Peptides against a protein of PDB entry 6RO1. Designs and how they scored, part 9

Target 1, 216 residues: chain A of PDB entry 6RO1
Amino acid sequence: LGKEIEEYIHKPKYCLPFLQPGRLVKVKNEGDDFGWGVVVNFSKKSNVKPNSGELDPLYVVEVLLRCSKESLKNSATEAAKPAKPDEKGEMQVVPVLVHLLSAISSVRLYIPKDLRPVDNRQSVLKSIQEVQKRFPDGIPLLDPIDDMGIQDQGLKKVIQKVEAFEHRMYSHPLHNDPNLETVYTLCEKKAQIAIDIKSAKRELKKARTVLQMDEL

## One batch from the design tools (peptide; made by RFdiffusion4, then SolubleMPNN)

Design b1_p9_1_s2 (from b1_p9_1, 4 letters changed)
Fold by OpenDDE base, seed 4:
Structure b1_p9_1_s2 (fold): chain B 216 residues (1-216), chain A 9 residues (1-9)
Amino acid sequence: as target 1 above (216 residues)
Amino acid sequence: MPIYLKWYL
């Protein structure tokens, strides 16, 4: 469900109007969480699918991200890496594919006109940190219906399912149980054991089927 | 520097 909403938001037809300079976006590439960055620009690159010859336009967003200083040194050979928690890092403009944007904020920042000076880039980091302080519950996201105006019936059905799951989750008697974490961990262990029993039963059935085939 | 958070809806 959440991933399905993200897949709708990441469709170029919906997100591109919101990828304006200064827009806060969260960037995640597999295991590399860059956290919050700022859109500098976006570009459409013509790409041709190698197998179909179809034009598959790649949308590249230039995002000012907090990168490790090691990734700056190796920028000719290595992809940008997120700054470690304890590392000051450095703000760098990184070209990212639109599908690597894990979130789009309703918040826009003023960005310096010239991002070539390190100090101008680092000023944007201070601005991001100040926004994070103002939103302790998290930086506000663009609503796909109310803010983005997405009228897609598939998305509406996904959202309605999320809302109905959230309502059921919050209305559940265990939601406010101080033992919820303990009960959840026990339920997870029970579910895992049930999976393991089901796998072992499948393996036993396969082994018996092989033995019956060797007796014929 | 006042960060002008313009809420652009």
Scores: peptide ipSAE 0.006, ipTM 0.471, DockQ to the pose 0.050
Fold by OpenDDE base, seed 2:
Structure b1_p9_1_s2 (fold): chain B 216 residues (1-216), chain A 9 residues (1-9)
Amino acid sequence: as target 1 above (216 residues)
Amino acid sequence: MPIYLKWYL
């Protein structure tokens, strides 16, 4: 469900209008979570599919991201890496493919007109941190229906399923139970034990079948 | 191919 919504948001026809300078976006590349960055610009690159000759336009977003200072020194040979939690890092403009934008925020920051000075880039990090402080429950995302105006019936059905799951989750008697974590952990342990019993029964059945074949 | 096209400073 969440990934299906993300796939709709990542469609260039929907997200590109919202990739304005100052837009907060979350960037994730495989194992590298850069967290929240700020859109600086976007560009359409003409790409030709090697096998079909079809024009497959690549959309590249220039995102001001918190990078490790180590990865920046090696930028000739290595891709940018996210700053470690305890590292101050350095804000750098990184070209990112649109499908690596794991989230798009409703929040848009004022960014300096000139991002060449390090201090101007680092001022944007302070602004991101101030936004994160104001939204302890998470930076608000763009709504795909209300903010993005996506009229896709497939998306509407996915959202209705999410809402129906959330409603069932929040209406569940255990949702407000102070022992929810304890009960959940006990249920997980019970489920794991049931899996282990099922596995052990399968192995015992295999072993018994082998013994019956050796006795014939 | 690394998805990071060469940086513009």
Scores: peptide ipSAE 0.000, ipTM 0.398, DockQ to the pose 0.026
Fold by OpenDDE base, seed 1:
Structure b1_p9_1_s2 (fold): chain B 216 residues (1-216), chain A 9 residues (1-9)
Amino acid sequence: as target 1 above (216 residues)
Amino acid sequence: MPIYLKWYL
């Protein structure tokens, strides 16, 4: 469900109108979570599909991201890496493929016109941190229906499923139970014991089959 | 609140 919504949002026809300079975006590349960055620009690159020879345009977003200072020293040989939580890092403009945008925010920041000075890039980090302080429950995302205007019936069905799951979760009698964590831990232990019993029954069946083969 | 429910209230 969440991934299916992301796949709709990542379609260039839907996300490109919202990738304006100053838009907050979250960037994740496999194990590398850069967190929140700011769109600087986007470009269309010509690409050819290796298996069909068809022109498949790649969309590259230039995102101002908090990078590790170590990865920036090796930028000729190594890809930019996210700054560690405790590392100050440095804000750098990184070219990112659209499918690596794990989130698009409704928030748009004012960015300096010139991002060549380090101080101008670091001022944007302060602005991101100020937004994070204002939204302790998380930075608001673009709504795919209300903000992005996506009329896709497949997406509407996915959203309705999410809402129906959330409603069932919040209407569940245990949702507000102060013992929910204790009950959850007991249910997890019970599920583990059921797996272990199933494993032990399989081993016992194998051992009995071996004994019956030694008696023949 | 989940990120999607905040827009329908």
Scores: peptide ipSAE 0.006, ipTM 0.447, DockQ to the pose 0.141
Fold by OpenDDE base, seed 3:
Structure b1_p9_1_s2 (fold): chain B 216 residues (1-216), chain A 9 residues (1-9)
Amino acid sequence: as target 1 above (216 residues)
Amino acid sequence: MPIYLKWYL
């Protein structure tokens, strides 16, 4: 469900109108979580799919991200890496593919017109940190329906399912049970055992089929 | 409820 909503938001037809300069976005590339950055610009690049020859447009977002100073020194040979939690880092404009945007905020910051000076880039980091302090429960996200205006019936059905699951979760008698974690862990173990039994039954069926083929 | 906040800066 959450991933299905993200897949809708990441569609260029929906997210591109919201990738204006100053928009807060979260960037994640595999194991590299850059956290919150600021959109500087976006560009459409023509790409050709190697297998079909079809023009598949790549959308690249220039995002001002907090990068490790070490990765920036090696920028000729290495991709920018996120700053360590305890590292001051440096704000750098990094080209990011749209599918690496793990979140899009409703918040839009003012950005300096000139991002060439380090001080101007570092001022944006202070602004991000101030937003994070104002939103201790997390930076507010764009609504796919109310903010983005997405009329997709598939998305609406996914959201309605999320809301129905959330309502069921919050209305569940165990939601406030101090033993919820214990009950959850037992349910998870039970579910895992059921998967393992299903796997073992599939293996037994395969082994039996092989034995029947060796007897023929 | 996801908190959709209008413009606050």
Scores: peptide ipSAE 0.014, ipTM 0.459, DockQ to the pose 0.119

Design b1_p9_1_s3 (from b1_p9_1, 3 letters changed)
Fold by OpenDDE base, seed 3:
Structure b1_p9_1_s3 (fold): chain B 216 residues (1-216), chain A 9 residues (1-9)
Amino acid sequence: as target 1 above (216 residues)
Amino acid sequence: KPIYLKWYE
């Protein structure tokens, strides 16, 4: 169900309006999970495949991502890799195909105007980490329907199934299916996160105020 | 520097 929602969100027709500089996004490339990064810019590229006369426009978003130090050494020839859990990594601006965006946050950060200095890039990591501390249940997501305006009936059906599943999970705590417990714990966490996000969004919507995060 | 969070609905 979460993956089915992702298949809608990462479509350029839906996500492009929300890819403003400073937007928090999650990036996944196959087995590589970069986690949360920050949009710097996006561009439309024409993919001229020589053999298919159809110019399908590729959209590339430049995302500031935490990359492994090893990937930086080979950055001229190799794709950036995510920082390992045990390393600090380094924040790099990585060109990412838009379909590799696994999530889009309702949170947008102010970013330094010049991201060439390492310190400026690393300051954004501190900002992401501070956001994560403020949202212990997870960084708030854009609502695909309410925030992103996706009208696709397939998505609505998926969301209804998620809501119905969540409702059944809360109403029937006694289904001791051990495989369900892991899914339930993830879905309960996600549902609780969604509720907490919705409440936090309501409070922030009332404030319309740039939350000035206290100086770390 | 203050971190500014803007919520975009």
Scores: peptide ipSAE 0.034, ipTM 0.728, DockQ to the pose 0.119
Fold by OpenDDE base, seed 2:
Structure b1_p9_1_s3 (fold): chain B 216 residues (1-216), chain A 9 residues (1-9)
Amino acid sequence: as target 1 above (216 residues)
Amino acid sequence: KPIYLKWYE
């Protein structure tokens, strides 16, 4: 069900309005999980399908991502790779196809105007880490319905199933269902989505409160 | 550095 929501949010028709500079986004490319990065810019590229001659626009978002230093040396020929858990890595601006966005946060960061200096890029990593520290249950997500305005009935049904499942899990501990782990993983993703919605609403309220307190 | 939570347009 988390994947089903992802299939909606990464669609350009829904996510493009939210890809402003400083927006936190999660990037995943197949086996490569970059985790949370920050939107720098996006562009629409005209593409022509070779077989049909139809215009198929490609949407590319430039995302500041924590990359392996090894992958950067070969950046002329190889795609950027995520930093290993044991390495510091380096923040790099990586062009990412919009459909590779696995999550979009309600959080937007201030980013330096000039990202050419490494220190400026690394300062953004410190900002991401500070956000993660403030949100121990995870960085708050945009609500696909309330924040992103997605009206798709399929998505609404997915969310309703999520909510109904969460409600059932809390009301009836199906402790003995062997599918409970799959259901729990779906429900933790769902509960994490609904908790991410409810916690994003509460944490947005708290973080508005914290930001208002830090500006005071 | 200001962390902006919810860009309400």
Scores: peptide ipSAE 0.037, ipTM 0.745, DockQ to the pose 0.111
Fold by OpenDDE base, seed 4:
Structure b1_p9_1_s3 (fold): chain B 216 residues (1-216), chain A 9 residues (1-9)
Amino acid sequence: as target 1 above (216 residues)
Amino acid sequence: KPIYLKWYE
């Protein structure tokens, strides 16, 4: 279900308006999880589909990511690799295909204008780490419906299933009320209420985070 | 609205 949501979010049609400089994004390439990075910019590249000759634009986002120092030495020929958990790593600007974005945050950082100095890049890592400390339950995500404006009915159904599943996990096992139909209508209403509570909690968390930032 | 974190001002 989480993967199904990801398949909508990473589509250029939906995500491009939110790929502003400083946006927190999560990058995953196959087995390589880079975790959270920061958008620097994006570019549209003209591509020709090999089979049809049709123009298929490729979207590349430059993301500041924590990379292994070993992979950077070979960066002319090899793709950057994520830093190991025990490694300090180095923040590097990595060109990433937009479909490799596994998550987009509601958080946007101010970034240094010049990212050529290592210290400026590493300062952004400190900022990401501070955001992570402020959000122990995870960095807040953009809502695909409320924030990103995705109207796809398939996505809405997936979200409803996730919310219904979450509700079943947190509902005490004792109320085996056998009326499945009433549970479905209550799950739709509670899914809508859970969407509204999750949106309200996101709004409250947004407001609290802004307030906590004004205190720093 | 996006949450803007000012870290470098």
Scores: peptide ipSAE 0.030, ipTM 0.716, DockQ to the pose 0.093; fails the geometry check
Fold by OpenDDE base, seed 5:
Structure b1_p9_1_s3 (fold): chain B 216 residues (1-216), chain A 9 residues (1-9)
Amino acid sequence: as target 1 above (216 residues)
Amino acid sequence: KPIYLKWYE
């Protein structure tokens, strides 16, 4: 269910109005989970689809993320990697495609005007950690319907299923309702299908880009 | 409305 909601909220048509400087966002790239970071800025880049010549705008959000110090040494040649669980890491401004945002918080931080100094970037990590301490059940999310104004009926049905699941979980202390497992399994299956479709579309786009580079 | 948190120094 969370992954199904993610497939709506990371769409530029819904999330762009909420990507103000200081907004808390989660970033995930394939197997790399960066956790919570802070939006610094976003930009629209003109991209031409290789096969259609159609303008497909790419949205890039600059996010202050906790990165591995090992990856920073290679940052000129390699993509930034998330800090290891036991690593302090270093906060870096990383350009992220908007579709890699896995969550958007209702929380917005003040950020330093100049993020060039390491101390200013690390101060933002302290602020994120303070927010996490204040919200032991997790950093609050934007409501996709009430806050983000998403009117998609598919999303409304997903939310209704989540609410019904939560209501059943609270009303029946015995987790043994066979309907709960069925709803959970159906929600996981649908979430996996949505991820697989998105992954397949990305691979097709990458493969087409590589083919075009070999023809030039 | 977004929740604004002040810097905790």
Scores: peptide ipSAE 0.036, ipTM 0.716, DockQ to the pose 0.072

Design b1_p9_2_s1 (from b1_p9_2, 6 letters changed)
Fold by OpenDDE base, seed 4:
Structure b1_p9_2_s1 (fold): chain B 216 residues (1-216), chain A 9 residues (1-9)
Amino acid sequence: as target 1 above (216 residues)
Amino acid sequence: MRTGYEVLE
C-alpha cells in the first residue's frame, strides 16, 4: 500500500507544485536510499520516445543530497551514491528524475541563496538533522489528499485500507497472530507510510509556526 | 541568512 501511494505522489501532475526550493524530499534510486534531501530547483526536459517519436517530457529536480565522498563532483557520467551511515558524507546538488522521489515533506527549509560554497551546502545538512530531531516519529509528509489535492479514487481506496488496517491493529492488538511478522513487515512498510501520513498530520497541526533555528 | 523551516498548513 505504501508503494501504491508513492506511485501517485511522484507523478509530475501532483508533485510539481510542491517542488519549491527548500522542500524536503526523500530520494531513492533502486537500491540507493539517499534519505532526506532538499529541493533546489526543477526543470522540464524535452524527451522524444525512440519508437513513436512522441514528445515525453522528463522532469528533473535538483536535490541537495548527502553523497559519499567517492561520488565524483559534477560528473555527468557517474551516478552519485548515498553516504554510508558511518560516513560524514558531502552535500551535493544532484539532478534526480521526479519519479525517484519516494516522499515529499510538508517541511520547507530556508536555504542559502548560494550553494556553491561547501559550507553553505553542509549547513543545510545541519538543518535537516535539526528537523529530524524535532520530529522523532519522522519528518512529516504531505497528505496526498488534503495537502496535494489528489482526487484519484484509487488512492483514496488505498488510504482507506491503510487507515482501516491501522485502526484494527491498534484496537485489536494482533499480538498473538503468528502472521503478525509477515503482516508487520508488510504493515511496517504500510504502517510506516501510514504512520508517516498520520504523524505528518499530527505534526502539521503542531508546527504551525515558522521555527527560527536560532542555534544554527 | 534566515535559518529555519516552515511547515505547510
Scores: peptide ipSAE 0.268, ipTM 0.859, DockQ to the pose 0.746
Fold by OpenDDE base, seed 1:
Structure b1_p9_2_s1 (fold): chain B 216 residues (1-216), chain A 9 residues (1-9)
Amino acid sequence: as target 1 above (216 residues)
Amino acid sequence: MRTGYEVLE
């Protein structure tokens, strides 16, 4: 169900209005999960389909991502690789096709104007980590319907199924399947997270103030 | 530098 939602949110017609500088996004490329990065800018590339002559625009978003230092040495020939969990990594601006965005956050960071210095790029990583600390249950996502305005009936059905499943998970006694308990606990956590995120969003909405990260 | 973030309402 999460993947089905991703199929909607990464479509340019829906996500482009939200790809402002500082927007938190998740990037996945095949087996490579970069985790959360920050949008720097986006561009439209003209592409012509060779067989039909139809204009098929490609959308490229420059995302500041935590990359492995090893992958940077061969950057001319090899795609950037995500930093290993135990690796500090280095923040790099990576051009990413928009369809590789797996999630878009409601959070937008203030970023340095000049990202050429390594220290400025690494400061953004600290900002991401601070946001993650503030949202222990996960960085809040844009609501595809309420925030992104997606009216697709297919998505609405998916959301309804998720909500119904979550509701059934809460209303029905957990079958003594230990795997179901883990899924239910994860879903309860996710639902509680969603509630806490909605609550935190409401509190942040009430504050209408940019939360300053005092530790940065 | 202004360090912080905003959350979309």
Scores: peptide ipSAE 0.264, ipTM 0.853, DockQ to the pose 0.728
Fold by OpenDDE base, seed 2:
Structure b1_p9_2_s1 (fold): chain B 216 residues (1-216), chain A 9 residues (1-9)
Amino acid sequence: as target 1 above (216 residues)
Amino acid sequence: MRTGYEVLE
């Protein structure tokens, strides 16, 4: 179901309006999971389909991603690779096809205007980590219907299935499976976080104030 | 530098 939702949100017609500088996005390319990165900019490239001669525009988003230092040495010939879990890595601006965005956050960071200095790029990683600390159950996602305005009936059906599944998981008597208790605790926590996020969004709407992170 | 984030409402 998550993959089905992804098939909608990564479409240019839906996601492009939300790809402003500072937007948190998740990037996955085949087996390479870069995790959360930050949008720097995007560009539309003219492409002509070789078979039909029809214009098929390609959309490329430049995303600041945590990359392996080894991949940077070969950046001229090889695609960037994600940093290993035990590796510090380096934040690099990587051109990414829009369809490789696996998630888009409701969070938008303030980023340095000049990302040429390494220190400026690394400061963004610290900002991402701070956001992750604030959202222990995961960085909040854009709502595909309410935030992104997707009207597709197929998506609505997927969302309904997710909601029905979640409801069934909560309504079935917890067989005393210790695994179910863990799932319930996680689900309750997730539900509470969703409520808290909704509340926080309402407060932000009222305040029109950027949450300044005092510690950065 | 202005550090912080905003959340879309």
Scores: peptide ipSAE 0.284, ipTM 0.868, DockQ to the pose 0.714; fails the geometry check
Fold by OpenDDE base, seed 5:
Structure b1_p9_2_s1 (fold): chain B 216 residues (1-216), chain A 9 residues (1-9)
Amino acid sequence: as target 1 above (216 residues)
Amino acid sequence: MRTGYEVLE
């Protein structure tokens, strides 16, 4: 269900209006999870469909991401890799195809105007970490319906299923049924997405004001 | 530099 929601969110027709500089986004590329990064800018690139010759525009978002230092030493042609959990890494501006955005936050950071200095880029990582401290249940997500204005009936049905599942999970204390572990793993994935949406909504209601990082 | 964040209402 989370993947189904993602399929709507990462569509350019829905997400582009929210890709302002400073917007927190999650980036995933196949097996590479970069976690939370910050939008710097986006651009539309001309592309031609290989089979039809029709114009198929590609949307590229430049995202400041925590990257492995090892991946940055490799030639400019190699794809950036996410920093390992145990390494500090380095914040780099990475061009990302818009469909690789796995989540979009309701949070927008104030970012340095000049991101060329390493210290300015690393300061953004500090800002992300401070935001994460303020949201212990996770950084709040944009609501695809209420915030992003997606009216697709398919999405509404998915959301209804997620809500029904959450309600069932909380209303029925899952007895320690041994089959519960497998159901829990599937339910945890589905519930985690629902929890992420619900947590995001709850935290969004709490943090409706511009907060200064020096006051945090 | 302006530091901080905003949350969409």
Scores: peptide ipSAE 0.275, ipTM 0.862, DockQ to the pose 0.737

Design b1_p9_2_s2 (from b1_p9_2, 5 letters changed)
Fold by OpenDDE base, seed 5:
Structure b1_p9_2_s2 (fold): chain B 216 residues (1-216), chain A 9 residues (1-9)
Amino acid sequence: as target 1 above (216 residues)
Amino acid sequence: MKKGYELLE
């Protein structure tokens, strides 16, 4: 269900209006999870479909991501790799295909105008970490219907199924089925993430203030 | 540099 929602969100026709500089996004590339990064800019590249000769536009978003220092030493041709949990890593601007965006936040950061200095890039990591501290239940996501304006009936049906599943999971007394506990723990984590997103969105709607991080 | 974030309302 979460993957099915992702299949709508990463479509250029829906997400491009929300890819402003400073927007928090999650990037996943196959087995590589970069976590939360910050949009710097996006570009449209002309591509030609190999079989039809038709123009197939590719959308590339430049995202400031926490990368492994080892991956940056390897030639400009190798794909950046995410920083390991135990390493500091380095914030780098990485060109990412738009379909690799796994999530888009309602949060938009103020970013330095010049990201060439390492200190400016690392300051953005500090800002992400500070936002994460303010949202212990997770960084708030854009609502695909209410925020992104997606009218697709397929998405609405998926969301209804998620809501119905969450409702059933909370309304059924936790029967002590040990296999249900693992599924319920995963689903409770997912539903708690969804509730925490809703709660974070509700707190977010209350916090209509540009939170100046200068006091942090 | 402006430090902070905004939220989509």
Scores: peptide ipSAE 0.251, ipTM 0.847, DockQ to the pose 0.733
Fold by OpenDDE base, seed 2:
Structure b1_p9_2_s2 (fold): chain B 216 residues (1-216), chain A 9 residues (1-9)
Amino acid sequence: as target 1 above (216 residues)
Amino acid sequence: MKKGYELLE
């Protein structure tokens, strides 16, 4: 179900309006999970299909990602690799095809105007970590219907299936499986957080104020 | 520099 939603949100026709500088996005390339990064900019590249001569535009988003230091040395010939869990890594601007965006957040960071200095790039990592600290159940996602305005009936059916599944999980008598109780508690917590995020969004709309991160 | 984040409303 999550993968099915991903197939909609990463489409340029839906996601491009939300790829502003500072937008939090998740990047995954095959086995390489970069986790959360920050959009710097995007570009449209003209591509011509070799067989049909049809214009097939490629969309590339530059994303500030936590990369391994090893991958930076070979950056001229090799794709950037995600930082290992045990390494500090370095924040680098990486060109990413838009379809490699696995998630898009409702969060948009304030970022330094000049990302050439390493310290400015690393400051963005601190900002991501602070956001993650504030959202222990995960960084809030854009709602594909309410925020992104996707009207596709296939997506609506996926969402309905998710909701029905969640409802069935909650309505089935908890077999006294301690694992099931843990899942329910996590699901209830997730549902509450989703409500709290919707409330916070409404309050932010009213206040027209940026959420200041005092510890930054 | 402004520090912080915005949520899409």
Scores: peptide ipSAE 0.256, ipTM 0.849, DockQ to the pose 0.683
Fold by OpenDDE base, seed 3:
Structure b1_p9_2_s2 (fold): chain B 216 residues (1-216), chain A 9 residues (1-9)
Amino acid sequence: as target 1 above (216 residues)
Amino acid sequence: MKKGYELLE
């Protein structure tokens, strides 16, 4: 179900308007999960390969990603690799095909104008980590219908199935587990946090206020 | 530089 939603979200016709500098996005390439990165820029590349009848323009987004230091040494010949879980890594601007975006956040960061200095790139990692601390249940996603305006009936059916599945997942364990009260309290807390996030989003929407990270 | 983030309204 999550993968089916991703198939809609990563389509250029839907996601391009949201790929502004500072937008948080997840990048996954085959077995390589880069996690959350930050959009720097995007460009349209004409696929000039004469033999593939696919006249469809390829879109490349430059994303600041946490990469392994080993991959940087071979950067002239090898694709960037994600930092290992135990590795600090280094933030690098990586050209990414738009269809490799697995998620798009409602969060947009303020980023340095010049990302050539390593310190400026590393400062963005600190900003991502701070956002992650503020959203312990995960960085908020764009709503594909309400935020992205996707009208596709296939997507609506997928979302309805996800909602129905989530409702069943929350309703079924809640009848048979004797530790129900603890699970209910956690689910109520999660639901309340979701309401509070939605309320905070509405207030932030009303306030047009950049949450200044004064603590950074 | 303004450190922070905005949410899509």
Scores: peptide ipSAE 0.255, ipTM 0.848, DockQ to the pose 0.706
Fold by OpenDDE base, seed 4:
Structure b1_p9_2_s2 (fold): chain B 216 residues (1-216), chain A 9 residues (1-9)
Amino acid sequence: as target 1 above (216 residues)
Amino acid sequence: MKKGYELLE
């Protein structure tokens, strides 16, 4: 179900309006999970389908991602790799195909105008980490229906199934399945994230639109 | 530089 939602969200026709500079996004490339990064820019690339000659535009988003230092040595020839959990890593602007965006946040950061200095890039990592601290259950996601305006009936059915499943899990706590506790904890985290997103959206609607991070 | 974030309403 989560993957099915992702298949809608990463479509250019839905996500492009939300890929403004500073937007938090998750990037996954095959087995590589970069976690949360920040949109810097996006571009449309002309592509021609080899078999039909039809124009198939590719959308590339430049995302500031935490990369391993090892991957930076060969950055001219090799794809960037995510930083390991135990390493500091380095924030790099990485060109990413839009379909590799696994999530889009409702959060948009203020970013430095010049990202050439390492310190400016690393300051963005500190900002991401501060946002993560403020959202212990997870960084708020864009609602695909309410925020992104996706009208696809297939997506609505998927969301209804998720909501019905979550409701059933909450209404009938299957107390005894340890796997259900993990799924329940994930669904509770997700539902608590959704509630905390709704509450944080409500509280932030009450608080001035710009939260100054004074501690940064 | 403004330090902070905005939420989409």
Scores: peptide ipSAE 0.249, ipTM 0.847, DockQ to the pose 0.693

